# Peptides against a protein of PDB entry 3ESW: the designs that were tried, part 147

Target 1, 322 residues: chain A of PDB entry 3ESW
Amino acid sequence: NNIDFDSIAKMLLIKYKDFILSKFKKAAPVENIRFQNLVHTNQFAQGVLGQSQHLCTVYDNPSWHSIVLETLDLDLIYKNVDKEFAKDGHAEGENIYTDYLVKELLRYFKQDFFKWCNKPDCNHCGQNTSENMTPLGSQGPNGEESKFNCGTVEIYKCNRCGNITRFPRYNDPIKLLETRKGRCGEWCNLFTLILKSFGLDVRYVWNREDHVWCEYFSNFLNRWVHVDSCEQSFDQPYIYSINWNKKMSYCIAFGKDGVVDVSKRYILQNELPRDQIKEEDLKFLCQFITKRLRYSLNDDEIYQLACRDEQEQIELIRGKTQ

## One batch from the design tools (peptide; made by RFdiffusion4, then SolubleMPNN)

Design b2_p20_7_s4 (from b2_p20_7, 13 letters changed)
Fold by OpenDDE base, seed 3:
Structure b2_p20_7_s4 (fold): chain B 322 residues (1-322), chain A 20 residues (1-20)
Amino acid sequence: as target 1 above (322 residues)
Amino acid sequence: EQELLQQLELIKKLLEELKK
């Protein structure tokens, strides 16, 4: 009896797909109760939920994508990408082009487009006067600053002229296209939008220890790739734990299709206590939010994303980031 | 959990190879 291996394979794949899809069914009443209780009783869980409600969807704005693409020097960017792709990309296949694009965007953003702002320049004295600025503290936004989702304004006094300069911490990434300056928050916020504007799969990674960065899903590498615009870093998840010797407890990735604890990718040493939430509850929370984000997707989309999730979880367990 | 994920990876790979 010639075993029809093709028929068996097809049947197994169907059954496997159905099994995976069954995990993404509408949450049972008990899961909803657990979720509500967790969010109401655990501050960290509430914070993760709050961040997910913003970060998972805010960058999926076609109007913002258009504004970004109109603002960037696309001719320069694509010229550089094409140049680098022409050297080595043809040997690796078409999917590597997006990796070259992200690398060029990192270069362009850091070198040509955006500026690190530890202290603002004096509004009266002009450019390169930040050295003369003394911090006076922070205050709430004024009426104009409030239009651009400003959470806080840092206040500085110029030691030379005595005038006050305001440094609003804008959370509106479109405003950041104008200001062209900030710290890790502004850098990551705008850079996340930039990457999204090119149609890329991007996650915003929040670290509890006051840093933020991106992840890009490389079709060439078939995995999530660390991307830090501040560092012009591509695929170097170790830079925080190893190079900076940074102590960290949580790294949470927020994307349109899910929320994932990516701590294992970045926390390679000097792990701080993970005492903000039970590990089981964090896992449940991320899975629950992810299920909600995928509720409107079709079975094929759910299955493809579930396969991606599984691969990522295997990667994270194996410690094979590079 | 690690063992389960490894098993799932293996099953997936086997299924992908059988589909070719």
Scores: peptide ipSAE 0.020, ipTM 0.566, DockQ to the pose 0.132
Fold by OpenDDE base, seed 4:
Structure b2_p20_7_s4 (fold): chain B 322 residues (1-322), chain A 20 residues (1-20)
Amino acid sequence: as target 1 above (322 residues)
Amino acid sequence: EQELLQQLELIKKLLEELKK
């Protein structure tokens, strides 16, 4: 009896697809109760939920994408991408072009576009006066600053002229296109929007220990790639744990299609106690939010994303980038 | 969990090979 291997394979694939899709069905009442109890009783879970409500969707704004693309020097960016792409002997149309684009965007953003701001320059004394600035503390935004989703304003006094300089911590990424300065929060916020504006799959990674970065899904590498705009870093997830010897407990990635605990990608040593939530509850929380984000997707989209999720989970368990 | 994911990967590879 010639076993029709093709028929068996097709049948198995269909059953597997159905099984995967069944996991993304609307949450059962018991899961909803578990979720509600978790976010009401666990502060870390509430924080993850709150971040997901913002970070998973805020960057999917076509109007913002247009403003970004109008603001960036696209001619320079693509010129540099094309130059480096051609230099390495790649043919046009290879998926690797997007990796070159992201690398150039990292370069452009850090070197040409955005500035790190430990302390602002004095508004009166002008450029390169930050050394003369003394922090006085933080206060709430004024009426103008409040228009740009400003949570806090850092206040500095110039030791030279005595004038006060305000450094608003804007959360509006469009305002950051104007100000072109900030710390890791502003850098990651605007850079996430920039990457999204090029139609890329991007996640915002939050680290509990006061750092943030991006992940880009490389179609060439077929995986999520670490991207840190502050460091001009591409595919260097080890920089925090190894190079910085940073102690970390949680890294959570927020994207339009899901929330994922990516701690295993970045926490390679010096792990801090993961005592904020039970591991099972965190896994449940991320899966629950991910299901909600995918409720409007069709079966094929859900299946493709589930396949991507499985590959990522395998990568995270093996500790090897495929 | 690790064992399950390894098994799933193996199954997926086998299915892809059987489809060729």
Scores: peptide ipSAE 0.019, ipTM 0.535, DockQ to the pose 0.076
Fold by OpenDDE base, seed 2:
Parts: sequence; structure tokens; C-alpha cells
Structure b2_p20_7_s4 (fold): chain B 322 residues (1-322), chain A 20 residues (1-20)
Amino acid sequence: as target 1 above (322 residues)
Amino acid sequence: EQELLQQLELIKKLLEELKK
């Protein structure tokens, strides 16, 4: 009896697809109860939920993408990408070109476009006067600052002229296209939008220990790639744990298609206690939010994303980022 | 997690064998 291996394989694939799709069906009442109880009883869970409600969707704004593309020097960017792509001479196709694009965007953003602002320059004394600035604390936004999703304003006094300079911490990335300055939050916020504006699959990675960065899904590498705009870093997830010797507990990635605990990618040493939530509850939470984000997707999209998720989990377990 | 990995590896192997 010639076992029709092709028929069996097709049947297995169908059953497997159906099984995977079954996990992404509408949440059962029991799962909803568990979710509600978790977010009402666990502050960390509430925080992750709150972040997901913003970070998973805010960057998927076509109007913002247009504004970004109109603001950037696309001619310079593509000229540089084309130049670097031409050097490698590899017929590796359009997929590797996107990696070059992300690398150039990192360069362009850090070198040509955006500025690190630990302290603002004095509004009265002009450029390169940040050294003369003394922090006085933080205030709420004024009426103008409030228009640009400003949560807090840092207040500085100039030691030279005595004038007050305000450094509003804008969360509106379109305002950041104008101001072109900030810290890790502003950098990551705007850079996430920039990457999204090029049609890339991007996640915002939140670290509990006061850092944020991006991940880009490289079609060439067929995985999520670490991207830090502040560091002009591409595919260097080790920089925090190893180079900075940073202690970390949680790294959570927020994307349009899911919320993923990516701690295993970045926390290579000096792991802090993961005491904010039970591991099972965090896993459940991320899966539950991810499931909600995918409710409008078709079966094929859900299946493809589920396959990607599984590949990522395998990567995270095997430590094969090399 | 290990069981899922094993299943995925099995599926991957099966898919690779089907491509031959």
C-alpha cells in the first residue's frame, strides 16, 4: 500500500492550520474573566495593557506616514542606500535592500536629523548653552504644549542669563519632526514612526528599566532585528546587557500584530527579579492582547503571523541571533 | 515549550522532506 505521503502531509498541514487558527478565535468567557481579573489586580499587567492600547496602533496612521516622508530627505537616504547596496554587489534582491534602508535611516536619523537633548539650550543665550542649564523640576504642560500630547515639561534655569527654558516632553511624533530633539523616549517614538512610514514591520520595545528601542522584521534575515536609533545600532541586542552592563527584568515588544515578551533576546546577564507578574500570567496577557489585535485578520494572515511567532519563540529559546 | 519546539521541528522536517 503506497502511503500517499503527499496526501497525508496535506491533511496534516490542514489539521495543523485549523489547530493554530483555533487558538486565535474569539476569547472564551473564562479567558475574558481571567484577563479582567489580571489587569484589575496586577499593576504591571495594567501597564502592559495601557501601553498596548497606544503603542500597537498609534504608528499605523497613513497621514503621519505621509508627513514623515515629506519631511525626510528621501533623496539623500535613497542615494546612500543605493550606494551601499551597490558595493556589496550581491544579487540578494529587494529583501537585503530593506536592511540597508534601515541602516541608513539609523545613520540619517542620528547624524543628520535628530539631536540628543539631555538638557536644552538656553532659549535666550542660543546654541551650545546646555551646560549652563540647571534643572528646576517638572511642570504640567501649558496650553500650547498640551496640543502635542505633552505629559510633562522639564524646567531649566540658565546660570548665565537667569532665564527659564522649558523642555516639553512631547509624545506627539509629528511635533518631534519639528523639534528634532529628545531623549530615548522621543528618539524611539519618532524613529518607530519613521520606520513604519517606509512600510516596515516594526515593534516598539519597552524595557522596564527606563530604556526603549525598536525591532524591525527583516525579510532578508527572516527574523526580528534589534534597532536602536539612539545608538545607531542594527542587530546588536547584546549592547544593553553586555556593553552597558545594564540590569533588566522585562523587555516587552509592542506591534500592530502582537505583544511579545522579548526579554530573552536582550537580557543576557544581570537579570533582575521578574517579580511584577507571574510568568504564566504575563504569557497569558501577551497572548490575549495579541489575539485581540488579530481579530480582524483573515485565516491566512493569522496563520502566517502564528508561524512567525513560533519561529521567533524558537529563536529566543535557541539563542541563535548569530 | 519544549513539546511545542519538538512538534515544530517535526513539522519542519516533514515539510523539508516533502520538498524533496
Scores: peptide ipSAE 0.021, ipTM 0.567, DockQ to the pose 0.073; fails the geometry check
Fold by OpenDDE base, seed 1:
Structure b2_p20_7_s4 (fold): chain B 322 residues (1-322), chain A 20 residues (1-20)
Amino acid sequence: as target 1 above (322 residues)
Amino acid sequence: EQELLQQLELIKKLLEELKK
C-alpha cells in the first residue's frame, strides 16, 4: 500500500496548527493568578506591563499616519529609494524595496528632518546658542506643555542674556513633527511612528540602560532588523555591545503583536546582572502579554505570527542573524 | 529549548516539503 505521504503531511500540519493555536487560547485561571502576582510583586514586571500598555498600541493610529505622511518630503524620500533600488534591487525582487525605504528614512530623518538636542538654543539669543545654556534642573509641564503629553520640562539659563529657556520633553509624536528636536526618546518615538506610517511591522526596543531604538520586520531578510534612528543604523545590533562597549542587562521589544525579550540580539558582551526578575518569570510575562495582544486575531493570523515567533527564537538562541 | 525549536523547525520544513 503506497503510503499517502501527502495525506500524512496534511494531517500532521493540521495537528501542529491546532497545537500552536492551543497555546494562544484564553489564559487559565492559574496563569492569570501568576501574572497578577508577578506584576504586583515585581517592579520590573510592572514596568514592562506599563510600557506594553502604551508602546504596543499607541502607534496604530491611522490619523497620525496621515499627518506623518503629509509632513514628510515623500517626493525626496521615494526619489532616493528608487535611485538605490535601481542599482541593486531589481535582482532581489520587490521585498528588498522596503529595506531601501527604511535605510532612506534613517538618512532623511537624521540628516534632513530631526535634530539632536543636548541643550536647547536660547529663546532670546536665537540659533546656535546652546553652548551658552546652563541646566537648572527639571520641573513639571505648564498648561500649554501638558497638552502634548509632556512629563517633564528641562530648564536652562542662558549665560549670555540670563533668560530662562524651557525644553519640554514631549511624548506626543505629532508635537515632535513640529519641534523637530530631542534626544533618544523623542527620536525613537517619532521614528517608530514614521515607520508605522509606511505600513511596516515595527517594534519599539527599550533598553534598561537608558537607550531606545526600533526593530523593523524585513520581508526580504525574513527577520527582525535592528534600526536606530539616532545612529542612522540598519541591521547593526552589535553597535551597543561592541562599538560602544556598553554594558546592558535587558532589551525588551514592544510591538502591536507582542512583547519579546530581545536581549540576546544586542547583549553580546559586558552583560550586566539580570537580577530584576527571574528568567522564567520574564519569559512568562512576555508570553502572557503577547497572548493578550493576539486575542482578537483569527486562527490563521495567530498561526503565522507564532511561526514568526518561533523563527525569531531560533535566531536568538543560535546567535545568528543570517 | 534550542534543540526542541530546531527539531520543530525541521519537522515543519519536512512537512511542507511532503505537502508539495
Scores: peptide ipSAE 0.018, ipTM 0.534, DockQ to the pose 0.134

Design b2_p20_8_s1 (from b2_p20_8, 11 letters changed)
Fold by OpenDDE base, seed 5:
Structure b2_p20_8_s1 (fold): chain B 322 residues (1-322), chain A 20 residues (1-20)
Amino acid sequence: as target 1 above (322 residues)
Amino acid sequence: DEKKLLDLELIKRYLEELKK
């Protein structure tokens, strides 16, 4: 009996598609109850939900994308991308062009566009005066700062002139296009918007241990790729655990199409206790939010994303970056 | 064939889920 393995495989793939599509139907009453109970009783779950309500959708703003593209030196960016693509990319196909674009955007953002701000320069003394600045603490935003989604303002006194300089921690990425300075939060916020403005699939990765970065879905590599604008880093998920020897417990990725625990990609050593939520409850939470984000998608879109999700889960289990 | 390998892995995972 020549077992037609190809026919069996095709039949199993059809059944798999139907099974996947069934999972993305409207949540059952029992799932809604479990979700409501979890976010009501678990503070970490509340935090993940709250972040998802903002980070999964805020960057999908066409008006913001237009402002970004009008603000960046696109001629310089594409000139550099074309130059690097012409050297090495033609042999690899058109999909690699986007990887070169992301690498150039990392370079451009860090080297030409945005500035790291540990301490602000003195507003009175001018440039390169941050060494003279003493922190006095933090306060709430004033009336002007409040227009730009500012939660906290760091206050500094100049040791030279005695004047006060305010460093608002703006969360409005359009304001960051003007200020062009910040720490990891401002860097990641604006850079996430920049990548999205080029029509890329991007996730915002939150680490519980006070760091944030991006992931980009590379069509060339056919996977999610680590992207850190602060470090000008592309596809180096090991930098935190290995290079920095950072201790971490949770890394959660937030995108328009889902919320995913990506801790296994980044936590390679020095894992801190994962005691904020049960693993099963975190898995359920991420899946439930992801399901809600996909409610408006058609069956083919749902299936394609589900296949991508499964590929990512296989990657995370095997620990092999392809 | 990367696509064939992916399909096989998806089938494997599906079969593992059906056993639960």
Scores: peptide ipSAE 0.147, ipTM 0.782, DockQ to the pose 0.751
Fold by OpenDDE base, seed 4:
Structure b2_p20_8_s1 (fold): chain B 322 residues (1-322), chain A 20 residues (1-20)
Amino acid sequence: as target 1 above (322 residues)
Amino acid sequence: DEKKLLDLELIKRYLEELKK
């Protein structure tokens, strides 16, 4: 009996597709009630929801993508990508080219484009004067700063000239193209937009313990890849837990197509108590938000994304980057 | 959920074997 493996595979795939599509149908009334109760009673759930409402869609702005591409030195970027790609002997058109692009964008962003700002330079004394700056605290934005989604302004006094320098913490990534400085928040915010501007699948990863980074979906590696613009890091999810010995409890990835608990990718040791929400409730929350983000997608798109999700879940369970 | 992941893994492995 020659088992027609192709027929069985097709049958299994059809059944699998139907099964997946059934999961992404409109939330049952019971699920809606559970969701509403969860976000009203659990602060962590409310926070995840609030972040999803912003981070999942804010970077899908074609106008912003155009501004980014007009602002970046694309000639330099592609020159460097092409150089490194050719050096490694890859054929043109391989999916691996995008990995080289992301690596160059990491280099370009850190080395040529953006600046880390522990303290601002004195507006009066000029460049390399940050050492003379004393923090006075934080205040609300002024009328001009408020135009650029500024929630907080750090205030510094120059020990040399006595003048006050303001360091507004802008959340508008277009303003960050002008200011070209910040900390992990500004770095990740603008870099997420940059990656999105190249048409890449990108997620914003929020860590509860005051760090943020990106994930890029590599078509070559067929998985989500850790990307940290601050660290110029590509595919090094271990850097926080192992290299920094950072203690962490939650890492949540926010993308246009879903919200995913990616804690297992990054929390390899020194796990802090996950006491902010029940694990089942967090899983439910992420799945519920993900379903909402996919409501307008067709069956084929839903199926492809669900296949990607399952591959990621297998990866996260096995602890092996496939 | 674990059983479903196992089924998917089995399907994936099966598909990978069929590509060989």
Scores: peptide ipSAE 0.063, ipTM 0.730, DockQ to the pose 0.069; fails the geometry check
Fold by OpenDDE base, seed 2:
Structure b2_p20_8_s1 (fold): chain B 322 residues (1-322), chain A 20 residues (1-20)
Amino acid sequence: as target 1 above (322 residues)
Amino acid sequence: DEKKLLDLELIKRYLEELKK
């Protein structure tokens, strides 16, 4: 009897789908207890939860997307994308267009739109006066700054004129469309929103060692792609560990559909101790939050996302040689 | 081919879970 392998495979895939769907149903009481205990007893877990409550949903704001698209020079962006796509993109199919778009957005954002602000210019002395600025420390936001989700304000004194310049660390990405300056936090925050505004699947990657970047899901590459707006970097996950020789312990990706430990993608050497949480507890935490984020999705959406998750896990284990 | 490979891996994972 010729074993109909195709029929068996189909049956197994159906059973697998049902199995996966069963895992994404409402958490059992025991899982809820475990989750509550974990976030109450582990500070790192509490931090991840807190970040997920913000980062997983904040960028899914249609009104913000409209404001972004109205603010950017879309004509320039698409002109440049079309130009690059016309050179070689046609051979690779339509899905590569999005990769060109992200690359152009990286260029546009860094070169034309946003500025790095290590120190602010003196509000009194004008442009290119940051060299004269001495940090005095940080304080809470004033009444105006507080309107734009400002957690802290860095205070600088001008060595030339003696005036004080405030550098509010705004977390409102719409305010960042106006200010057009910041550090890695502001860069990543606004750039994440920008990518989302183009309808892309985007994750915010938090590194415990004071850096942040994006990932976007490339339909062309069929994987999550590293994107760093500060570096104008596309698909270079190695830059931190290898180029910067950065020591890192945790990289956690926060997206609409899930929270994922992506440390294996970025921590290629100089790994710091992962002592903030047990690995099993971190895995549980990320899965639990991911389940919650998917509670409203239908069975097909859940299954497709689960397949994507498994593909990513395989990628992270196999270490695709770039 | 990539889809088939993924399906095989998913099947493998399912079978591994069934053994637990």
Scores: peptide ipSAE 0.205, ipTM 0.825, DockQ to the pose 0.664; fails the geometry check
Fold by OpenDDE base, seed 1:
Structure b2_p20_8_s1 (fold): chain B 322 residues (1-322), chain A 20 residues (1-20)
Amino acid sequence: as target 1 above (322 residues)
Amino acid sequence: DEKKLLDLELIKRYLEELKK
């Protein structure tokens, strides 16, 4: 009797689907209690939850997507993408086009669109006067600045003219389309929205050690790809640990479909103590939030995302992108 | 081939969970 291995495999996949779907059912009372206790007793867990409530949903705004697409030079962007795509002779299929798009958006954003701001220019003296600016500290937003989700305003005095210049740290990405300047927070915030506006699957990655970046799900590479707008970096997750010798403890990715500890992708050496939360509790927290984010999805969507999650977990464990 | 490999890995993980 020839064992029909294909039939057995199909049967096992059906059972696996049912098993996966069972994990995404409404949380049991015990899980809810564990979650509530964790976020009330652990500050790091509370922080992750708070970030998820914003970062997982804020960029899924069609009105914002329209404003972004109306603001960017799409003709220039697509011209450059088409030029790079034409070099590969279409041999790798249409899915690679999106990788070229993300690479061009990185170039365009850093070189043509947005500016790094260590210190602002003096509002009175004009351009290229940041060297004359002395920090006086930070204060709360005024009535106008508060309209654009501003939590902090950095205050600078010009050494040349003595005037005060305000540098509001805006969290409204639409305001950032106007100001076109900031640090890693503003860069990542607006760039995440830009990528989302092209219909891409994007996560915001928060590093506890004061850096932030994106991940993009490449259909061509069939994996999450590191994307740093500040560095114009595509698929270079090693830059922090290896190139910068940065010490890091936690990297958490926030997307519409889930929250994932991606520390293993980026922390390749110089790992700091992971003492903010128990590993089992962090795993539980991320899974619990992910489960909540998927409550409205159908069984097929849940299954497809779960398969993608498992593939990512395999990647993170093996340390090899297949 | 990549899809088949993924399916096999998923099956393997499922079988490992069943042994628990």
Scores: peptide ipSAE 0.060, ipTM 0.718, DockQ to the pose 0.797

